# Peptides against a protein of PDB entry 4Z63: the designs that were tried, part 74

Target 1, 334 residues: chain A of PDB entry 4Z63
Amino acid sequence: LCLGMNDLTGNIPEDLFHLKRLNLLGIQENRLSGSLSREIRNLSSLVRLDVSWNLFSGEIPDVFDELPQLKFFLGQTNGFIGGIPKSLANSPSLNLLNLRNNSLSGRLMLNCTAMIALNSLDLGTNRFNGRLPENLPDCKRLKNVNLARNTFHGQVPESFKNFESLSYFSLSNSSLANISSALGILQHCKNLTTLVLTLNFHGEALPDDSSLHFEKLKVLVVANCRLTGSMPRWLSSSNELQLLDLSWNRLTGAIPSWIGDFKALFYLDLSNNSFTGEIPKSLTKLESLTSRNISVNEPSPDFPFFMKRNESARALQYNQIFGFPPTIELGHNN

## One batch from the design tools (peptide; aimed at target 1 G124)

Design b2_p27_8_s3 (made by RFdiffusion4, then SolubleMPNN; from b2_p27_8, 8 letters changed)
Fold by OpenDDE base, seed 4:
Structure b2_p27_8_s3 (fold): chain B 334 residues (1-334), chain A 27 residues (1-27)
Amino acid sequence: as target 1 above (334 residues)
Amino acid sequence: SSSWITSEEDVESYTLSASLSALLAAA
């Protein structure tokens, strides 16, 4: 049953929960309000539940042990409060959990040993606090992780060295500290292609350690951190780099010539730094900008990107990395 | 550029667009 993108109001009719053979319930992009009924437990054949973009409030019901076929739960952009219910945090069937842009709070805890099918986790823009969950790498199929805009004070856990499944990782604006440790850990994520760390590590030094290596890195965004240092030499070994945003930092020195050696680099923002010297001639020879044979079909994160002009301005949302126009921004440097 | 990329969602301040050019044309 798909009822998304309407102007439906009120609560879900109780009789809907008698549909025991229902595999898909999509009621997204409406004005449905109130609590999400615990009677969803009666939908024992449910594979996909999409309640996103509504006005739901209250706690998410702890009934997911009664939904053994549930693979997809989308509840983003609601008013849900409380924590992730225990049965959801232990779901062995769940492939995708999207609860971004809610009011969920407390310590983030998932039983990753039980969540054997979890591939995508989006909990961005919530009120989770405490530390990042150290056991996330135990979710052996977890590829996409968005934890942006939560209050995860501290450092990236050492256990994330073992996060082999991780491909897309966002931690923007999560009160993280110690960028040197974070990069030192995350370099061990052999499948990591997208890393977004904007609005963290305030005033720290961007490490220029030649021992750092991100082999498969395609997207690196570390904007608006007030980072000091220079263009990191270790980045030159990330031959697959497509998008680099280091804007709104305090980086100094020259822009190195190797920045133009990235064959797939189509988006470069180094603006609002303190770079000096000449613009590398190699930037004029970027292959991606001269002959755009960029395969539009490359995998992208499940979480959106946003281009912000200031803290209060409307951000432009990009659902795909290739939605960004080809860009070289070097403005507002010394 | 006066902008930066992030992955934090702001419900009150987001705009869906396929391109920056579209935004600039509307501004």
Scores: peptide ipSAE 0.390, ipTM 0.758, DockQ to the pose 0.292
OpenDDE base, seeds 1, 2, 3, 5: peptide ipSAE 0.406, 0.385, 0.113, 0.018; ipTM 0.767, 0.753, 0.537, 0.563; seeds 1, 2, 3, 5 fail the geometry check

Design b2_p27_8_s4 (made by RFdiffusion4, then SolubleMPNN; from b2_p27_8, 14 letters changed)
Fold by OpenDDE base, seed 3:
Structure b2_p27_8_s4 (fold): chain B 334 residues (1-334), chain A 27 residues (1-27)
Amino acid sequence: as target 1 above (334 residues)
Amino acid sequence: SSSYITSEEDVDSFEPSSRLKELLKNF
């Protein structure tokens, strides 16, 4: 049953929960309100539940042990409060959990040893606090992780050295500290292609350790951190780099010539830093800007990107990396 | 540019407009 993208109001009719053979319930993009009924437990054949973009409130009901076939739960952009229900945090069937842009709170806890099918986790823009969950690497299929805009304190856990499944990782604006430790840990994630760390590590030094290596890194975003230092030499070994945003930092020194050697680099923002010297001539030879054969079909993160112009302006959403226009921004370097 | 990339959503006004999402699908 797909009723998404309408102007439906009120609560879900109780009789809908009598549909025991229902595999898909999509009621997203409506004005449905109230609590999400515990009677969703009666939908024992449910594979996909999409309640996203509504006015739901209260706690998410702890009934996911009665949904043994549930693979997809989408609840983004609602007013949900409380934590992740225990049955949801232990679901062996769940492939994708999206609860971004809610009011979920407390310590983030998932039983990753039970969540054997979890591939995508989006909990961005919530009120989770405490430390990052150290056991996330135990989710052996977990590829996409967005934990942006939560109040996680401290450092990236050492256990993330073993996060082999991790491909797309966002932690933007999550009160993280120690960028040197974070990069030193995350370099061991051999499948990591996308790393977003904007609005963390405030005023720290960007490490220039030549021992750091991100072999498969395609997207690096570390904007608005007030980072000091220079363009990191270790980044020159990330030959697959497509998008680099280091804007709104306090980076100094010259822009190195190797920045123009990235064959796939189509988006570069180094604006609002303190770079000096000449613009490298190699930037005029970027193949991606001269011959746009960028394969639009490359895997992208499940979480969106946002172009934020100022604190008061609504951010422009980009669902795909290749939605960004080819860009070289070097402005406001003083 | 006065812009930077992030993955944090601005707390969307919980007004789901079907029009807004159609617009966002085209980006």
Scores: peptide ipSAE 0.421, ipTM 0.799, DockQ to the pose 0.342
OpenDDE base, seeds 1, 2, 4, 5: peptide ipSAE 0.422, 0.402, 0.411, 0.402; ipTM 0.801, 0.786, 0.790, 0.776; seed 1 fails the geometry check

## One batch from the design tools (peptide; aimed at target 1 A223 F324)

Design b2_p28_1 (made by RFdiffusion4)
Pose (drawn by RFdiffusion4):
Structure b2_p28_1 (pose): chain A 334 residues (1-334), chain P 28 residues (1-28)
Amino acid sequence: as target 1 above (334 residues)
Amino acid sequence: SLPERTPLGSADDVLTPGEAYWLSSADV
């Protein structure tokens, strides 16, 4: 049953909850509102539930043990309150959970021993608080995590050294502390390709500690953190690097020669720092910016990127990394 | 109410040089 992208109003007729054989319900992108009824436990054949882009509110009903076939739950851009219900946090069948841009709050609690099929999680633009849940690496299939724009505090848990499935990790604007610990921990996640740390670690020093090694790293964004220190040399060992954004920090010193050694780098933003010295001549032999013989695969995280020119400008959206124009941005330095 | 959508960029866009840009995974 596909009703998506119309102008429908009101709540879901209770009539709909008699459909015990329905495996797909798309009601996304309408004007629907009210609470999402508890009677939805009666739809035991559901595989994909798309409630996104409506005006729903109230708690997400805690009925999800009654929906043992649920694989995709899409609730993004609604007014849902409370946390993740215990039944949803215990669902062994969920592949994907997208609750982004909701009014959700409290501690974030998932039973990752129970969620053996979870491979993608998007909780962005919510009010989840407390520490990042230490048990997240226990979701052995979780590849994509977007926790951006939340109300967490403290450090990245030590157990994140074991997050073997982690590929795309977006932590922007989440009030994270101790970038030193965050980078020392996260370097142990061998599948990490794209990492977004923008608007965290405010005023901290960028770790220069050269034992840090991110081997498969493709996209590194740590911006507007007002970080101090120099260009970190440990980054030169990430040969796959495609997009680097260190902008809006307090970084100082010269821009080192090895920045021109990244063969897959097509985008770098070092703007709005305190960089001095001349421009390194090696930026003229960047391979992805010269010939057509460098070829690589674009990273594929499940979340869009956003770009802001200044603090008051409306943002630009890029759904894919290769949507960024190949750019050298060195402005507002010394 | 529902929020408006953010403009979509492309690789063919010409960005203003010398400006201060920055990236995020969330629309700040």

Design b2_p28_1_s1 (made by RFdiffusion4, then SolubleMPNN; from b2_p28_1, 11 letters changed)
Fold by OpenDDE base, seed 3:
Structure b2_p28_1_s1 (fold): chain B 334 residues (1-334), chain A 28 residues (1-28)
Amino acid sequence: as target 1 above (334 residues)
Amino acid sequence: SLPEAVEVGSKDDVLEPGASYSLSSVDL
């Protein structure tokens, strides 16, 4: 049953939850309100539940043990409060959990040993607090992790050295400290292609340790951290780099010539730093900017990026990395 | 043609300076 993208209001009729053969319930992009009924437990054949972009409130019901076939739960952009229900945090069937842009709170806890199928987790823009879950690497299929815009404290856990499944990671605006430790840990994530660390590490030094290596790194975003230092030499070894944003830092020195050697680099933002010297002539030779038809056939991350350039602008959703316009921003360097 | 950027209003998007990226995972 797909009823998404309408102007439906009020509560879900309770009789809808009597549909025991229902495999897909999509009611996203409506004005549905109230609590999400516990009677969703009656949908024992449910594989996909999409309640996203509504006005739901209250706690998410703890009934996911009665949903043994549930693979996809989409609840982003609601008013949900409380924690992740215990049955949801232990779901062995769940592949994707999206609860971004809610009011979920408390310590983030997932039973990764039980969540054997979890491949995508979006909990961005919530009120989770405390430390990052040290056991996230136990989610052996977890590739996509958004934990941005939560109030985490401390450092990236040492256990994340073992996060072999991790491909796409956002921790933007999560009150994290120690960028040197974070990068030193995350370099061990051999499948890491996208790393977003914006609005953390306030006033720290960007490490220029040549021992750091991110072989598969395509997207690095570390904006608005007030980071000191220079363009890091270790980044020159990330030959697959497509997008680099280091804007709104306190980075100094010259922009190195090797920045123009990235054949796939189509988006570069170094704006609002203290870079000096000349613009590298190699930037004018970036193949990605000169050829109109770069079919970068590389799989874009299968998830939208939200880009926000300015305080007054809404976030722009890009369904693909290649949806970003080819950009070089070097403004406001003095 | 690049897909048009869809403006996504999030409730808690504090308008902070600089580019901010969030990763969303939608199975197409």
Scores: peptide ipSAE 0.035, ipTM 0.601, DockQ to the pose 0.120
OpenDDE base, seeds 1, 2, 4, 5: peptide ipSAE 0.023, 0.036, 0.023, 0.059; ipTM 0.612, 0.624, 0.601, 0.620; seeds 1, 2, 4, 5 fail the geometry check

Design b2_p28_1_s2 (made by RFdiffusion4, then SolubleMPNN; from b2_p28_1, 14 letters changed)
Fold by OpenDDE base, seed 3:
Structure b2_p28_1_s2 (fold): chain B 334 residues (1-334), chain A 28 residues (1-28)
Amino acid sequence: as target 1 above (334 residues)
Amino acid sequence: SLPEAVEVGSSSDVLEKGAGYSVSSVDL
């Protein structure tokens, strides 16, 4: 049953929960309000539940043990409060959990040893607090992780060295500290292609450690951290780099010529730094900026990207990295 | 539909609480 993209108001009719053979319930993009009924437990054949983009409030009901076939739960953009229900945090069937842009709070806890099918987790823009869960690498299929805009504290856990499934990771605006430790840990994530760390590590030095290596890194975003230092030499070994944003830092020195050697680099933002010297002539030779035919069938994160062109402008969303216009931003350097 | 995007650079996560689209720029 798909009822998404309407102006439906009020609660879900109780009779809908009698549909025991229902595999898909999509009621997204409505004005449905109140609590999400516990009677969703009666939908024992449910594979996909999409309640996203509504006015739901209260706690998410702890009934996911009665939903043994549930693979997809989308609840983004609601008013949900409390934590992740215990039955949801232990779901062996769940592939994708999206609860982005809610009011969920407390310590983030998932039973990753039970969540054997989890491949995508979006909990961005919530009120989770405390430390990052050290056991996330135990989610052996977890590829996409958005934890941005939560109130995490401390450092990236040392256990994330073992996060081999991790491909797309956003921790933007999560009060994290110690960028040197974070990069030193995350370099061990052999499948990491997208790393977003914006609005963390306030005033720290961007490490220029030649021992750091991100072989598969395609997207690096570390904007608005007030980072000191220079363009890091270790980044020159990330030959697959497509998007680099280091804007709104305090980076100094010259923009190195090797920045133009990235054949796939189509988006570069180094704006609002303290870079000096000449613009590297190699930037004018970026093949990706001259040919529109970047046929990059590249896996994109399940989480979207936002671009704000101007301080007064509304952020534009990009569901795919390749949706970004080819860009070189070098403005506002001193 | 307002697109829900990940924060890249100066990008703000669109906080839509309900039918109201708010782009929360994290202004410095």
Scores: peptide ipSAE 0.022, ipTM 0.584, DockQ to the pose 0.065; fails the geometry check
OpenDDE base, seeds 1, 2, 4, 5: peptide ipSAE 0.022, 0.019, 0.022, 0.018; ipTM 0.602, 0.605, 0.635, 0.579; seeds 1, 2, 4, 5 fail the geometry check

Design b2_p28_1_s3 (made by RFdiffusion4, then SolubleMPNN; from b2_p28_1, 14 letters changed)
Fold by OpenDDE base, seed 1:
Structure b2_p28_1_s3 (fold): chain B 334 residues (1-334), chain A 28 residues (1-28)
Amino acid sequence: as target 1 above (334 residues)
Amino acid sequence: SLPEAVEQGSSTMVLPKGASYSLSSVDL
């Protein structure tokens, strides 16, 4: 049953929960309000539940033990409060959980040993607090992780050295500290292609440790951290780099010539730093900016990117990195 | 009209006026 993209109001009719053979319930992009009914438990054949972009409130019902076939739960952009229900945090069937842009709170706890199918987790823009869950690497299929805009004070856990499934990771605006430790840990994530760390590490030094290596890194965003230092030499070994944003830092020195050696680099933002010297002539040779035919058939993170060019503008949501126009921003360097 | 994603959570660090926002995985 797909009823998305309407102006439906009120609650879900209770009789809808009598549909025991229902595999897909999509009611996204409506004005549905009130609590999400516990009677969802009666939908024992449910594979996909999409309640996203509604006005749902209250706690998410703890009924996911009665949904043994549920693979997809999308609840982003609602008013949900409380924690992740225990049955949801233990779901062995769940592949994707999206609860971005809610009011979920408390300590983030997932039973990763039970969540054997989880491959995508979006919990961005919530009120989770405490530390990053050290057991996330036990989610052996977890590739996409958005934990941005939560209050995860402290450092990236050492256990994330073992996060071999991790491909797309966002921790933007999560009150993280120690960028040197974070990068030193995350470099061990052999499948990491996208790393977004914007609005963390305030006033720290960007490490220039040549021992750091991100072999498969395609997207690095470490913007608005007030980071000091220079363009990090270790980044020059990330030959697959496509997008680099280091804007709104306090980076100094010259923009190195090797920045133009990235054959796939189509988006570069170094704006609002303190870079000096000449613009490298190698930037004018970026194949990605000169060749029309970069078929970027590359995997994108499941979490959106947001670009806001000015304070009064709405952030432009980009569901794919490839939605970004080819860009070189070097403005506002002193 | 799609409900605008009311950014639930008041801890928007107000960037300084005139700041271009960098890429984020968050509505900034």
Scores: peptide ipSAE 0.051, ipTM 0.630, DockQ to the pose 0.254
OpenDDE base, seeds 2, 3, 4, 5: peptide ipSAE 0.023, 0.024, 0.022, 0.040; ipTM 0.614, 0.609, 0.626, 0.613; seed 3 fails the geometry check

Design b2_p28_1_s4 (made by RFdiffusion4, then SolubleMPNN; from b2_p28_1, 11 letters changed)
Fold by OpenDDE base, seed 5:
Structure b2_p28_1_s4 (fold): chain B 334 residues (1-334), chain A 28 residues (1-28)
Amino acid sequence: as target 1 above (334 residues)
Amino acid sequence: SLPEAVPVGSRNDVLEPGSSYSLSSVDT
């Protein structure tokens, strides 16, 4: 049943929960309000539940043990409070959980040993606190992780060295500390292609450790951290780099010539730093800017990117990295 | 001192909890 993108109001009719053979319930992008009924437990055949972009409130009901076929739960952009229900945090069937942009709180706890099918997790823009869950690497299929805009004080857990499934990771604006430790750990994530760490590590030094290596890194965003140091030499070995944003830091020195050697680099933002010297001539040779035929049919994270052009403008949402226009921003480096 | 321009960088988050955008909510 698909009723998304309407102006529906009120609660879900209770009689809808009598549809025991229903595989898909999509009621996204409406004005539905109140609590999500516990009677969703009666939808025992449910594979996909999409209640995103509504006005739902209260706690998410702890009934997911009665939904053994549920693979997709989308509840982003609601008013949900409380934690992740225990039955949801133990779901062996769940592939995708999206609860971004809610008011969920407390410690983030997932039973990753039970969540054997989980491949995408978006919990960005919530009120989770405490530390990052050390057991996330036990979610052996977990590829996409957005935990941005929560309050995860401390460091990236050492256990994330074993996060082999991790491909897309965002921790933007999550009160993280110790960028040297974070990068030293995350370099062991052999499948990591997208790393977003904006608004963390305030005033720290960007490490220039030549032992750091991110083999498959395509997207690196570490903006607005007030980071000191220079362009990191270890980044030159990330030959697949497509997008680099180090804007709004305190980086100094010259922009190195190797920045123009990235064949796939189509978006570069080094603006609002303290870089000096000349613009490398190698930037004028970037194949991505000269050739029209770069079909970047590459995997993109499930979480959206938001780009503001100015402080007063609404952020533009990009669901895919290739949606960004080819860009070189080097402004405001005095 | 010019007010520190609120840095505009790439983000993977909504500006405020509960904010809505005039964009599709469809996740891939």
Scores: peptide ipSAE 0.023, ipTM 0.597, DockQ to the pose 0.046
OpenDDE base, seeds 1, 2, 3, 4: peptide ipSAE 0.023, 0.019, 0.022, 0.018; ipTM 0.626, 0.591, 0.587, 0.621; seeds 1, 2, 3, 4 fail the geometry check

Design b2_p28_2 (made by RFdiffusion4)
Pose (drawn by RFdiffusion4):
Structure b2_p28_2 (pose): chain A 334 residues (1-334), chain P 28 residues (1-28)
Amino acid sequence: as target 1 above (334 residues)
Amino acid sequence: SLFNTLSSFLDSTSANKTESVPFNLLWS
């Protein structure tokens, strides 16, 4: 049953909850509102539930043991409150959970021993607080995590050294501390390709510690953290690097020669720092900016990227990394 | 089969949907 992208109003007729054979309900992008009824436990054949882009509110009903076939739950852009219900946090069938841009709050609690099919999680633009849940690496299939724009505090848990399935990790604007510990921990996640750390670690020093090694790293964004120190040389060992954004920090010193050695680099933003010295000549032999013989695969995280010119400008949206124009941005330095 | 086609279509629409609130910010 597909009703998506219309102008429907009111709540879900209770009539709909008699459909015990329905495996797909798309009501997304309407004007629907009210609470999402507890009677939804009666729809035991559901595989895909798309409630996105409506005006729903109240708690998400804790009925999800009654929906053992649920694989996709899409609730993004609604007014849902409370945390993740225990039944949803215990669902062994969920592949994907998208609750982003909701009014959700409290501690974030998932039973990752129980959630053996979870491979993608998007909780962005919510009010989840407390520490990042230490048990997240226990979701052995979780590849894609977007926790951006939340109200967490403290450090990245030590157990994140074991997050073997982690590919795309977006932590922007989440009030994270100790970038030194965050980078030392996260370097042990061998599948990490894209990492977004923007608006965290405010005023901290960028670790120069050269034992740090991110081998498969493709996209590194750590911006507007007002970080101090120099261009970190440990980054030169990430040969796959495609997009690097260190902008809006307090970084100083010269821009080193090895920045021109990234063969797959098509975008770099070092703007709005304290960089001095001349421009390194090696930026003229960047391979992805010269010939057509460098070819690589675009990273594929499940989240869009946003770009802001200044603090008051409306943002630009890029759903894919290769949507960024090939750019050298060195402005507002010394 | 039909279910997989509809599910792929819905995923494609959702991946191209314009967001109301920016996150994953880059700064120029």

Design b2_p28_2_s1 (made by RFdiffusion4, then SolubleMPNN; from b2_p28_2, 18 letters changed)
Fold by OpenDDE base, seed 5:
Structure b2_p28_2_s1 (fold): chain B 334 residues (1-334), chain A 28 residues (1-28)
Amino acid sequence: as target 1 above (334 residues)
Amino acid sequence: SEFEKLLQELLEREKNREEPVPTNLIFR
């Protein structure tokens, strides 16, 4: 049953919960309000539940033990409070959990040993506090992780060295400290292609350790950290780099010529730094800027990207990084 | 439309929870 993108108000009719054979319930993009009914437990055949973009409030009901086939739960952009229900945090069937842009709070706890099917987790823009959960690497299929804009603190856990499934990781604006430790840990994530660390590590030095290596790194965003140092030499070994944003830092020195050796680099933002010298001639030879036909059939992260065309403009949502126009931003380096 | 108003309100709530990031790339 798909009732999304309407002006539906109030609660879900109780009679809807008698549909024991219902595999898909989509009621997204409505004005549904109140608590999410516990009677969802009666939908024992449910595979997909989408309640996103509503006015739901209260705690998410602890009924997910009665939903053994549930693979997709989308609850983003609601007023949910409390924590992740215990039954949801232990769901063996769940592949995707999206609870972005809620008011969820407390310590983030997931039973990753039970969540054997979890591949995508979006908990961005919530009120989770404390440390990052050390047991996230125990979610053996977890590829996409968005934890941006939570009240985390401290460092990236050492256990994340073992996060082999991790491909797309955003920790933007999560009050993280110690960029050297974070990069030193995350370099062990052999499948890591997308790393977003914007608005962390305030005023730290960007490490220039030649021992750092990100083999499969395609997207690196470390903007607005007030980072000191220069363009890191270790980045030159990331031959698959497609997008680099180091804007709004305090980086100094010359832009190195090796930045033009990235054959797939189509987006470069080094704006609002303190770079000096000449623009490398190699940047004018980037094949990705000249060739129209980069059909990058690569899987995009499940978390949305937002691009501002101008500082004053509304951020446009992009579901695919490759939807970005080829861009070189080198402004405001004085 | 009423949907556009709701979407706008939800987007505003999202924006109000977000510290303005000066970067062109915003991750939420």
Scores: peptide ipSAE 0.067, ipTM 0.603, DockQ to the pose 0.087
OpenDDE base, seeds 1, 2, 3, 4: peptide ipSAE 0.023, 0.030, 0.216, 0.068; ipTM 0.544, 0.625, 0.757, 0.688; seeds 1, 2, 3, 4 fail the geometry check

Design b2_p28_2_s2 (made by RFdiffusion4, then SolubleMPNN; from b2_p28_2, 18 letters changed)
Fold by OpenDDE base, seed 4:
Structure b2_p28_2_s2 (fold): chain B 334 residues (1-334), chain A 28 residues (1-28)
Amino acid sequence: as target 1 above (334 residues)
Amino acid sequence: SEFEELTQKLLQLQRNRPEPVPTNLIFR
């Protein structure tokens, strides 16, 4: 049943929950309000539940133990409060959980040993607090993780050295500390292609340790951190780099010539730093900027990127990294 | 600092949007 993209108001009619053979319930992009009914438990054949972009409030009902086939739960952009219900945090069938842009709070707890199918987790823009869950690497299929815009104080857990499934990771604006430790840990994530750490590590030094290596890194965004130091030499070994944003830091020194050696680099933002010297001539020869026909059929992260052109402009959402226009931004350096 | 003001403005803008708040922000 797909009723999305209407002006439906009120709550879900209780009679809808008698549809025991329903595999897909999509009621997204409406004005549905009130609590999400516990009677969802009656939808025992449900594979996909999309209640996103509504006015739902209250706690998410703890009924997911009665939904043994549920693979997709999309509840982003609602008013949900409380935590992730225990049955949801233990779901062995769940592949994708999107609860971004809610009011979920407390300590984030997932039973990753039970969540054997979880591939994508978007909990960005909530009120989760405490530390990052140390057991996230136990979610052996977890590829996409957005935890941005929460209040995860402290450091990246040491256990994340074992996060082999991790490919896309955003922790933007989550009050993280110790960038040296974070990078030192996350370099062990051999499948990590996208790393977003914007608005963390305030005033720390960007490590220039040549022992750091991100083999498969395509996207690195560490903007708005007031980071000190220079362009990190370890980054030159990330030969697959496509997007680099280190804007709004306090980075100094010259922009190194090796920045132009990245064959796939199509977006570079080093603006609002304290870089000095000449612009490397190699930047004018970036193949990705000169060749029109790069059909990049690369898998994008499940979480969108947002670009804001100026302080007053609306942020543009890009669902694909390749949706970013080829860009070199070196403005506002001293 | 200009950075602090920009950061605060970004945070405010993110709070006021009924739209998906930018979780992965590239700011120019």
Scores: peptide ipSAE 0.026, ipTM 0.533, DockQ to the pose 0.237
OpenDDE base, seeds 1, 2, 3, 5: peptide ipSAE 0.017, 0.028, 0.016, 0.019; ipTM 0.548, 0.575, 0.487, 0.472; seeds 1, 2, 3, 5 fail the geometry check

